# Peptides against a protein of PDB entry 4Z63, part 269

Target 1, 334 residues: chain A of PDB entry 4Z63
Amino acid sequence: LCLGMNDLTGNIPEDLFHLKRLNLLGIQENRLSGSLSREIRNLSSLVRLDVSWNLFSGEIPDVFDELPQLKFFLGQTNGFIGGIPKSLANSPSLNLLNLRNNSLSGRLMLNCTAMIALNSLDLGTNRFNGRLPENLPDCKRLKNVNLARNTFHGQVPESFKNFESLSYFSLSNSSLANISSALGILQHCKNLTTLVLTLNFHGEALPDDSSLHFEKLKVLVVANCRLTGSMPRWLSSSNELQLLDLSWNRLTGAIPSWIGDFKALFYLDLSNNSFTGEIPKSLTKLESLTSRNISVNEPSPDFPFFMKRNESARALQYNQIFGFPPTIELGHNN

## One batch from the design tools (peptide; made by RFdiffusion4, then SolubleMPNN)

Design b2_p26_4_s4 (from b2_p26_4, 16 letters changed)
Fold by OpenDDE base, seed 4:
Structure b2_p26_4_s4 (fold): chain B 334 residues (1-334), chain A 26 residues (1-26)
Amino acid sequence: as target 1 above (334 residues)
Amino acid sequence: SEAEKLRAEREAEAFERLQDENVMYR
């Protein structure tokens, strides 16, 4: 049953929960309000639940143990409060959980040993606090993780060295500390292709440790951290790099010539730093800027990006990295 | 319609909150 993109108001009629054979319930993009009914438990055949873009409030009901076939739960852009209910945090069937842009709070706790099918987790823009959950790497299929715009004080857990399934990771604007430790840990994530760390590590030094290596890194965004140091030499070994944003830091020294050796690099932002010297001539050799055949069909993170012209400007939303125009931005380095 | 206006307002409000998530600057 798909009733999305209407102007429906009130709560879900209780009689809808009598549909025991229902596999898909989509009621997204309405004005449905109140608590999400516990009677969802009666939808024992449910595979997909989309309640996103509504006015739901209260706690998410702890009924997911009665939904053994549920693979997709989309609840983004509601007013949900509290934590992730225990039955949801233990769901062995769940592939995708999206609860972005809610008011969820407390410590983030997932029973990753039980969540054997979880591949995408979006909890961006919530009120989670405390530390990052050390057991996230136990979610052995977890590929996409957005935890941006929460309050995860402290460091990236050492256990994330074992996060082999991780491919797309955003921790932007989450009050993280110790970039050296974070990079030292995350380099062990062999499948990591997208790393977003913007608005963390305020005033720290960007490590220039040649022992750091990100083999499959395609997208690195570490903007507006006030980072000190120079262009990190370890980054030169990330031959698959497509997007680099180190803007709005305090980076110094020369822009190295190896920056133009990235065959797939189509977006470079080093603006609003303190770089000196000449612009590398090698930037004119970027194949991605000269060739029309950028493969637009590469896997991307499930979370969107937002482009602001300035801190007060309205952002533009980009759902795909390849939606960014080919860019070299080196402005404001004096 | 008023409904479209309200949707647009909600989208705008959501957008204002979300733009500080995975933000990039120009």
Scores: peptide ipSAE 0.440, ipTM 0.866, DockQ to the pose 0.849
Fold by OpenDDE base, seed 3:
Structure b2_p26_4_s4 (fold): chain B 334 residues (1-334), chain A 26 residues (1-26)
Amino acid sequence: as target 1 above (334 residues)
Amino acid sequence: SEAEKLRAEREAEAFERLQDENVMYR
């Protein structure tokens, strides 16, 4: 049953929950309000539940143990409060959980040893607090993780050295500390291609440790951290780099010539720093900027990016990285 | 339509909250 993108108001009729053979319920992009009924438990054949872009409120009902076939739960852009229900946090069938842009709070807890099928987790823009869950690497299929815009204080857990499934990771705007530790840990994530750390580590030094290595790194975004230091030498070994944003920091020194050796680098933003010296001539030789064909069909994060002209500007939304125009931004340096 | 206008307003309001999640600058 697909009723998305209408003007439906009120609550879900209780008689809908008598549909025990229903595999897909999509009621997204409506004006449905009130609590999400616990009678969803009666939809025992449900594979996909999409309640996103509504006016639902209250706690998410703890009924997911009665939904053994549920693979997709989309609840983004609602007014849900409380935590992730225990039955949802233990779901062995769930592949994708999207609860982005809610009012969920407390400590983030998932039973990753039970969540054997989880491959995408989006909890961006919530009110989760405390530390990052140390057991997140136990979710052995988890590739896409958005935890941005929460209140995770402290450091990246040491256990994330074992996060082999991790490919796309955002911790943007989450009050994290110790960038040196974070990078030292995350370099062990062999499948990590996208790393977003914007609006963290305020005033720290960007590490220039030559022992750091990110083999498969394609996208690095560490903007607006007020980071000190210089362009990190370890980044020169990330030969697959496609997008680099280090804008709105306090980075100093010269822009190194090796930045022009990245064959796939189509987006470079080093603006609003304190870089000095000459613009490297090697930037004029970037193949991705001279070629007419940008590969648009590469795997990307499931979470969108938002591009602002400045801190007070309205953003533009980009659902994929390859939607960005080929860019070199070096403005507002000394 | 009025319905389309209301959807656009809700999308715009949500966007104002979300734009600081995975933000980039240029």
Scores: peptide ipSAE 0.469, ipTM 0.881, DockQ to the pose 0.849; fails the geometry check
Fold by OpenDDE base, seed 5:
Structure b2_p26_4_s4 (fold): chain B 334 residues (1-334), chain A 26 residues (1-26)
Amino acid sequence: as target 1 above (334 residues)
Amino acid sequence: SEAEKLRAEREAEAFERLQDENVMYR
């Protein structure tokens, strides 16, 4: 049953919960309000539940133990409060959980040993606090993780060295500290292709440790951290690099010539730093900017990016990294 | 359509709240 993109108001009719053979319930993009009914438990055949873009409030009902076939739960852009209910945090069937842009709070707790099918987790823009969950690497199929814009004080857990399934990771704007530790841990994530760390590590030094290596890194975004130091030498070994944003930092020294050796680099932003010297001639030879035919049909993060023209500007949403135009920004370096 | 306008408005409101999630500056 698909009732999305209407002006439906109020709550879900109770008679809808008698549909025991219902595999898909999509009621997204409405004005549905109140609590999400516990009677969802009666939808025992449910595979996909989309309640996103509504006015739901209260706690998410703890009824997911009665939904053994549920693979997709989309609840983004609601007013949900409290935590992730225990039955949802223990769901063995769930592949995708999207609860982005809610008012969920407390400590983030997932029983990753039970969540054997979880591959995508989006909890961006919530009120989670405390530390990052140390057991997140126990979610052995978890590839996409957005935890951005929460209040995860402290450091990246040491356990994330074992996060082999991790491919796309955002921790942007989450009050994280110790960039050296974070990079030292996350380099062990052998499948990590996208790393977003913007608005963390305020005023720290970007490590230039030649022992750091990100083998499969394609996208690195570490903007607006006020980072000190220079262009990190370890990054030169990330031969698959496609997008680099280090803008709005306090990086100094020359832009190294090896930055032009990245054959797939189509987006480079080093603007609003303190770089000096000449623009490397190698940048004029970037194959990605000279060749029209780079059909980058590569998997992208499930979480969106937001492009602002300046700190006060309204951003543009980009659902795919490849939506970014080929760009070299070197402006505002003094 | 009116539905597309309402979607765009909601996307805009959500965007104002979300623009600091995975933000890039240009």
Scores: peptide ipSAE 0.428, ipTM 0.862, DockQ to the pose 0.671; fails the geometry check
Fold by OpenDDE base, seed 1:
Structure b2_p26_4_s4 (fold): chain B 334 residues (1-334), chain A 26 residues (1-26)
Amino acid sequence: as target 1 above (334 residues)
Amino acid sequence: SEAEKLRAEREAEAFERLQDENVMYR
């Protein structure tokens, strides 16, 4: 049953929950309000539930143990409060959980040993607090993780060295500390291609440790951290780099010539730093900007990016990294 | 339509909150 993209108001009719053979319920992009009914438990054949972009409030009902076939739960952009229900946090069938832009709170807890099918987790823009869950690497299929815009005080857990499934990771604006530890841990994530750490590590030094290595890194965004130091030499070994944003930091020294050796680099933002010297001539030879069409069909994070022209400007939403125009921003360096 | 307008308003409001999630600066 697909009723999305309408102007439906009120609650879901209770009789809808009598549809025991229903595999897909899509009611997204409406004005449905009130609590999400516990009677969703009656939809025992449900594979996909999309309630996103509504006015739902209250706690998410703890009935997911009665939904053994549920693979997709999309609840982004609602007013949900409380935590992730225990039955949802233990779901062995769930592949994708999107609860971005809610009011979920408390400590983030998932039973990753039970969540054997979870491959995408979006909990961005919630009110989760405490530490990052140390057991996330136990979610052995978890590839896409957005935890941005929560309040995860402290450091990246040491256990994330074992996060082999992780490919796309955002911890942007989550009050994280110790960038040296974070990078030292996350370098062990052999499948990590996208790392977003913007608005963390306030005033820390960007490590220039030659022992750091990100083999498959394509996208690195570490903007607006007030980071000190220079362009990190370890980054030169990330030969697949496509996007680099280190803007709005306090980075100093010269822009190194190796920045132009990245054959796939199509987006470079080093603006609003304290870089000195000459612009490397190698930047004029970036193949991605001169001759190569960027492959629009490359895998991207499931989470969107937001581009602001300035701190007061309304951002532009980019659902795909490849939607970014080819860019070299070196402005506002002093 | 009014529905499209309200959707755009809600998207705009959501966007104001979300813009600090995965922010790129120019």
Scores: peptide ipSAE 0.422, ipTM 0.848, DockQ to the pose 0.835

Design b2_p26_5_s2 (from b2_p26_5, 16 letters changed)
Fold by OpenDDE base, seed 4:
Structure b2_p26_5_s2 (fold): chain B 334 residues (1-334), chain A 26 residues (1-26)
Amino acid sequence: as target 1 above (334 residues)
Amino acid sequence: SAAAEERARRLEEAAERTQDESLIYR
C-alpha cells in the first residue's frame, strides 16, 4: 500500500493494521501526526515501512520483534523522541534503518551481534549523546553509516580498526576530537571509500604522517574544521580519489604537484585556506576534467551530500557524488 | 499549488537543518 506524497492528516486508520498480508506500507511525505501506533505489530508480513516526512511524535513503538520480515524502516524527518526501541536495535531482518532528522536522544545502542542484516544506518541530525558505540563494527554487513550532527563527544573508538564492512561514513558536526587518532583508526577500514568529517576537530593539526594510508578512498570531506598544517603527503597514495574538500581550514604551504596526478579527481575544493605559491601545472592535466567519460556507475552513500552554489543559495541535495559539476576551487587563499 | 509550496518549504527547511551532515562548501 503506497499512500505517499499526499496531504493526508491525522493518524493511520486502525483498520489498516488488520492487513496481515501487507508487505509494503508507504505513507511518507504526508502530514500524519501523533504517535506511531503500536498496532504496526499486527503487520506481520511487513518488509518495508516508510513513514518518513511526516509529523509523527512520541517514542517509536517497541514492536519490531513482531515484524520478522522487516528489511526497511524509513522514519526520517519526523518528531520522534526517545531512543531506538530494543526490538528495533535487535532486529535480525533489518537491512536499512533511516531515522535521520528526528529528536532521538540518549546513548546510541545497537545490538550489532543480533543485527546480522543491517547494511545501512542513517541517524544523522538527532540528539544522540555520549560516545560512539564501540560495538558498531560487530554489525558485519554495515556499509553505510551516517551519524552526523549528533553529540558524540570524544574520539573515534579503537574498535573501528575492525570495521571491515564500512564503506561510507559521515561523522560531520558530531563534536569529535583528535583527528590524528581518527585517521589513524579509520585507515584500517579497508573498504572505506567515503569519509566526511566536516565541522569536527576544531583548530587541530591535520596530520602529515606518511604512515597513514587510505587505499580505496574516493571522497574525503574535512571542511570547516579550522585545521592547521599543510596538504597531507599521505593523501597522495589514495589513487582513487574523486572528491577532495578541505575548504574553510587554516592550511598553509604550497598546493603540491601530486594533486594533479589523481586520474579520477573531478572535484577539488581547497578554498578559504592560507595556501601560498603557484597553482600546480599538473591540475591542468586532470584527466577527469578533460575527458567527459567519468563512469557514473560507482556506488554512492545512502546519505545525501549538500552543496551550496553560492553563499546566498540554499544547499542543493545530491544523492550521488557524480551529480557534482567538475570543479576546482582555489579561491580565497593567500 | 499550496500543497506543492508547502512540500517545497518542508524540503528546504529540512535541507537547511541537515546540510551540515555532508556539506560541500562553495
Scores: peptide ipSAE 0.349, ipTM 0.877, DockQ to the pose 0.699; fails the geometry check
Fold by OpenDDE base, seed 3:
Structure b2_p26_5_s2 (fold): chain B 334 residues (1-334), chain A 26 residues (1-26)
Amino acid sequence: as target 1 above (334 residues)
Amino acid sequence: SAAAEERARRLEEAAERTQDESLIYR
């Protein structure tokens, strides 16, 4: 049953919860309000539940043990409070959990040993506090993790050296400290392609350790950290780099010529730093910026990027990273 | 600055939607 993208108001009719053979319930992008009914437990055949972009409030009901086939739970952009229910945090069937942009709070706890199918976790823009959960690497299929815009404190856990499944990781604006430790840990994530660390590590030095290596790194975003130092030499070994944003830092020195050697680099933002010297001539030779007809025969990153052009506009979906307009931002470096 | 926060937000929103769609097609 798909009822998304309407102007439906009020509560979900109780009779809907008698649909015991229902595999998909999509009621997203409505004005549904009140608590999410505990009677969702009666939907024992449910594979996908999408309640996103509504006015739901209260705690998420602890009934996910009665939903043994549930693979997808989308609850982003609601007013949910409390924690992740115990039955949800122990779901062996769940592949995707999206609870972004809610009012969830407390310590983030997931039983990763039980969550054997979890591949995507989006808990961005919540009120989670305390430390990052050290057991996230025990979620052996977990590829995509967004924990941005929470009140985590401290450092990236040492256990994340073993996070081999991790491909996309956002920790932006989560009050994290020690960028040197974070990069030193995350370099061991052999499948890491996208790393977003914006609005953390306030005033720290960007490490220039030649021993750091990110083999598969395509997207690095470390903006607005007030980071000191220079362009890191270790980044020159990330030959697959497509997007680099180091804007709004305090980086100094010259922009190195090796930045023009990134054949796939189509988006570069080094703006609002303290870089000096000449713009490398190699940047003018970036094939990805000069040829509109890049038949990017590269397997489209399985991940569509979104750019919101205006504050009021919906984020434009770019099904490929290549949907971003080729961009070089070097402004405000004087 | 509000511009840097908005840009970070756009990149986050970008990355978030990227994840949701990549999983629907797998």
Scores: peptide ipSAE 0.018, ipTM 0.631, DockQ to the pose 0.071; fails the geometry check
Fold by OpenDDE base, seed 5:
Structure b2_p26_5_s2 (fold): chain B 334 residues (1-334), chain A 26 residues (1-26)
Amino acid sequence: as target 1 above (334 residues)
Amino acid sequence: SAAAEERARRLEEAAERTQDESLIYR
């Protein structure tokens, strides 16, 4: 049953919960309000629940133990409060959980040992506090993690060295400290392709440790941290780099010539730093900027990135990294 | 700056939407 993208108001009719064979309930992009009914438990055949972009409030009902087939729960952009209910945090069937842009609070707790199917977790823009959950690496299939815009004080847990499934990780604007430790840990994530750390590590030094290595790193975004130091030499070994944003830091020194050796680099933002010297001639030879046929043969993860061209313009949503126009931003340097 | 924060905001929102789309098609 798909009723999304309407102007539906009020609560879900109770009679809807008598649909015992319902596999898909999509009621997203409406004006549905009130609490999400506990009677969802009656939808025992439910595989997908999308209640996103509504006016739901209260706590998420603790009924997910009665939904043994539920793979997808989308609840982003609502008014949900409280924590993740225990049955949801223990769901063995759940593949995707999206609860972004709610008012969820408290300590983030997931029973990753039970959540054997979880591959994507989006809890960005909530009110979670405390430390990052150390047991996230126990979610053995968890590839995509967004925890941005929460209040996770402290450092990246040491346990994340064992986060072998991790491919996409955003911790943007989460009050994190110790970038040296964070990078030293996350380099062990062998499948890490996208790392977003923007608005953390305020005023720290970007480590220039040549022992750091991110083998599969395609996207690195560490903007707006006021980081000191220079272009990190360890990054030169990330041969698959496609997007680099180090804008709005306090990085100094020359832009190194090896930045032009990245065959797949199509987006570079080093703007609003204190770089000096000449623009490397190698940047003018970037194959990604000169050749129309970037046959990036590997399906890059279809990560939409937002680029704001102008201060007044809405961010253009690019559904794919490749949706970004080839860009070199070197403005506002010395 | 407000512009930098807004840019970071948009990059996060983008990253978030990808996670949804990449799994719906898998």
Scores: peptide ipSAE 0.019, ipTM 0.641, DockQ to the pose 0.055; fails the geometry check
Fold by OpenDDE base, seed 2:
Structure b2_p26_5_s2 (fold): chain B 334 residues (1-334), chain A 26 residues (1-26)
Amino acid sequence: as target 1 above (334 residues)
Amino acid sequence: SAAAEERARRLEEAAERTQDESLIYR
């Protein structure tokens, strides 16, 4: 049953929960309000539940133990409060959980040993606090993780060295500390292609450790951290780099010539730093800027990117980094 | 339509609230 993108108001009719053979319920992009009914438990055949973009409030009902086939739960952009219910945090069937842009709070706890099918987790823009869950790498299929815009004080857990499934990770604006530790840990994530760390690590030094290596890194965004230091030499070994944003930091020194050696680099933002010297001539030879054949068919994160065209402009949502125009931004340096 | 405008507004407000999740500055 797909009722998305309407002007439906009020509560879900209780009779809808008698549909025991229903595999897909999509009621997204409406004005449905009140609590999400516990009677969802009656939808025992449910594979996909999309209640996103509504006005739901209260706690998410703890009924997911009665939904053994549920693979997709989308509840983003509601008014949900409380935590992730225990049955949801223990769901062995769940592949995707999206609860972005809610008011969920407390410590983030997932039973990753039980969540054997979880491949995508989006909890961005909530009120989670405490530390990052150390057991997140126990979610052995977890590829996409958005935890941005929460309050995860402290450091990236050491256990994330074992996060082999991790490919796309956003921790933007999450009050994280110790960028050196974070990068030192996350370099062990062999499948990590996208890393967003913007608005963390306030005033720290960007590590220039040649021992750091991100083999498959395609997207690195570490903007607006007031980071000190220089362009990190370890980044030169990330031969697959496509997007680099280090804007709005306090980085100094020269822009190195190796920045032009990235065959796939189509978006570079080093603006609003304190870089000095000459612009490397190698930047004028970036193959991605000269050749039209950018492969558009690369895996992208499930979380969107946002780009402002200017400070006063509304941020545009991009579902894929390839939607970005080829860009070299070096403005507002010294 | 009023519905389309309201949808647009909600999309805007959500984008403004969530842009910091993966903001690329220009």
Scores: peptide ipSAE 0.350, ipTM 0.882, DockQ to the pose 0.738

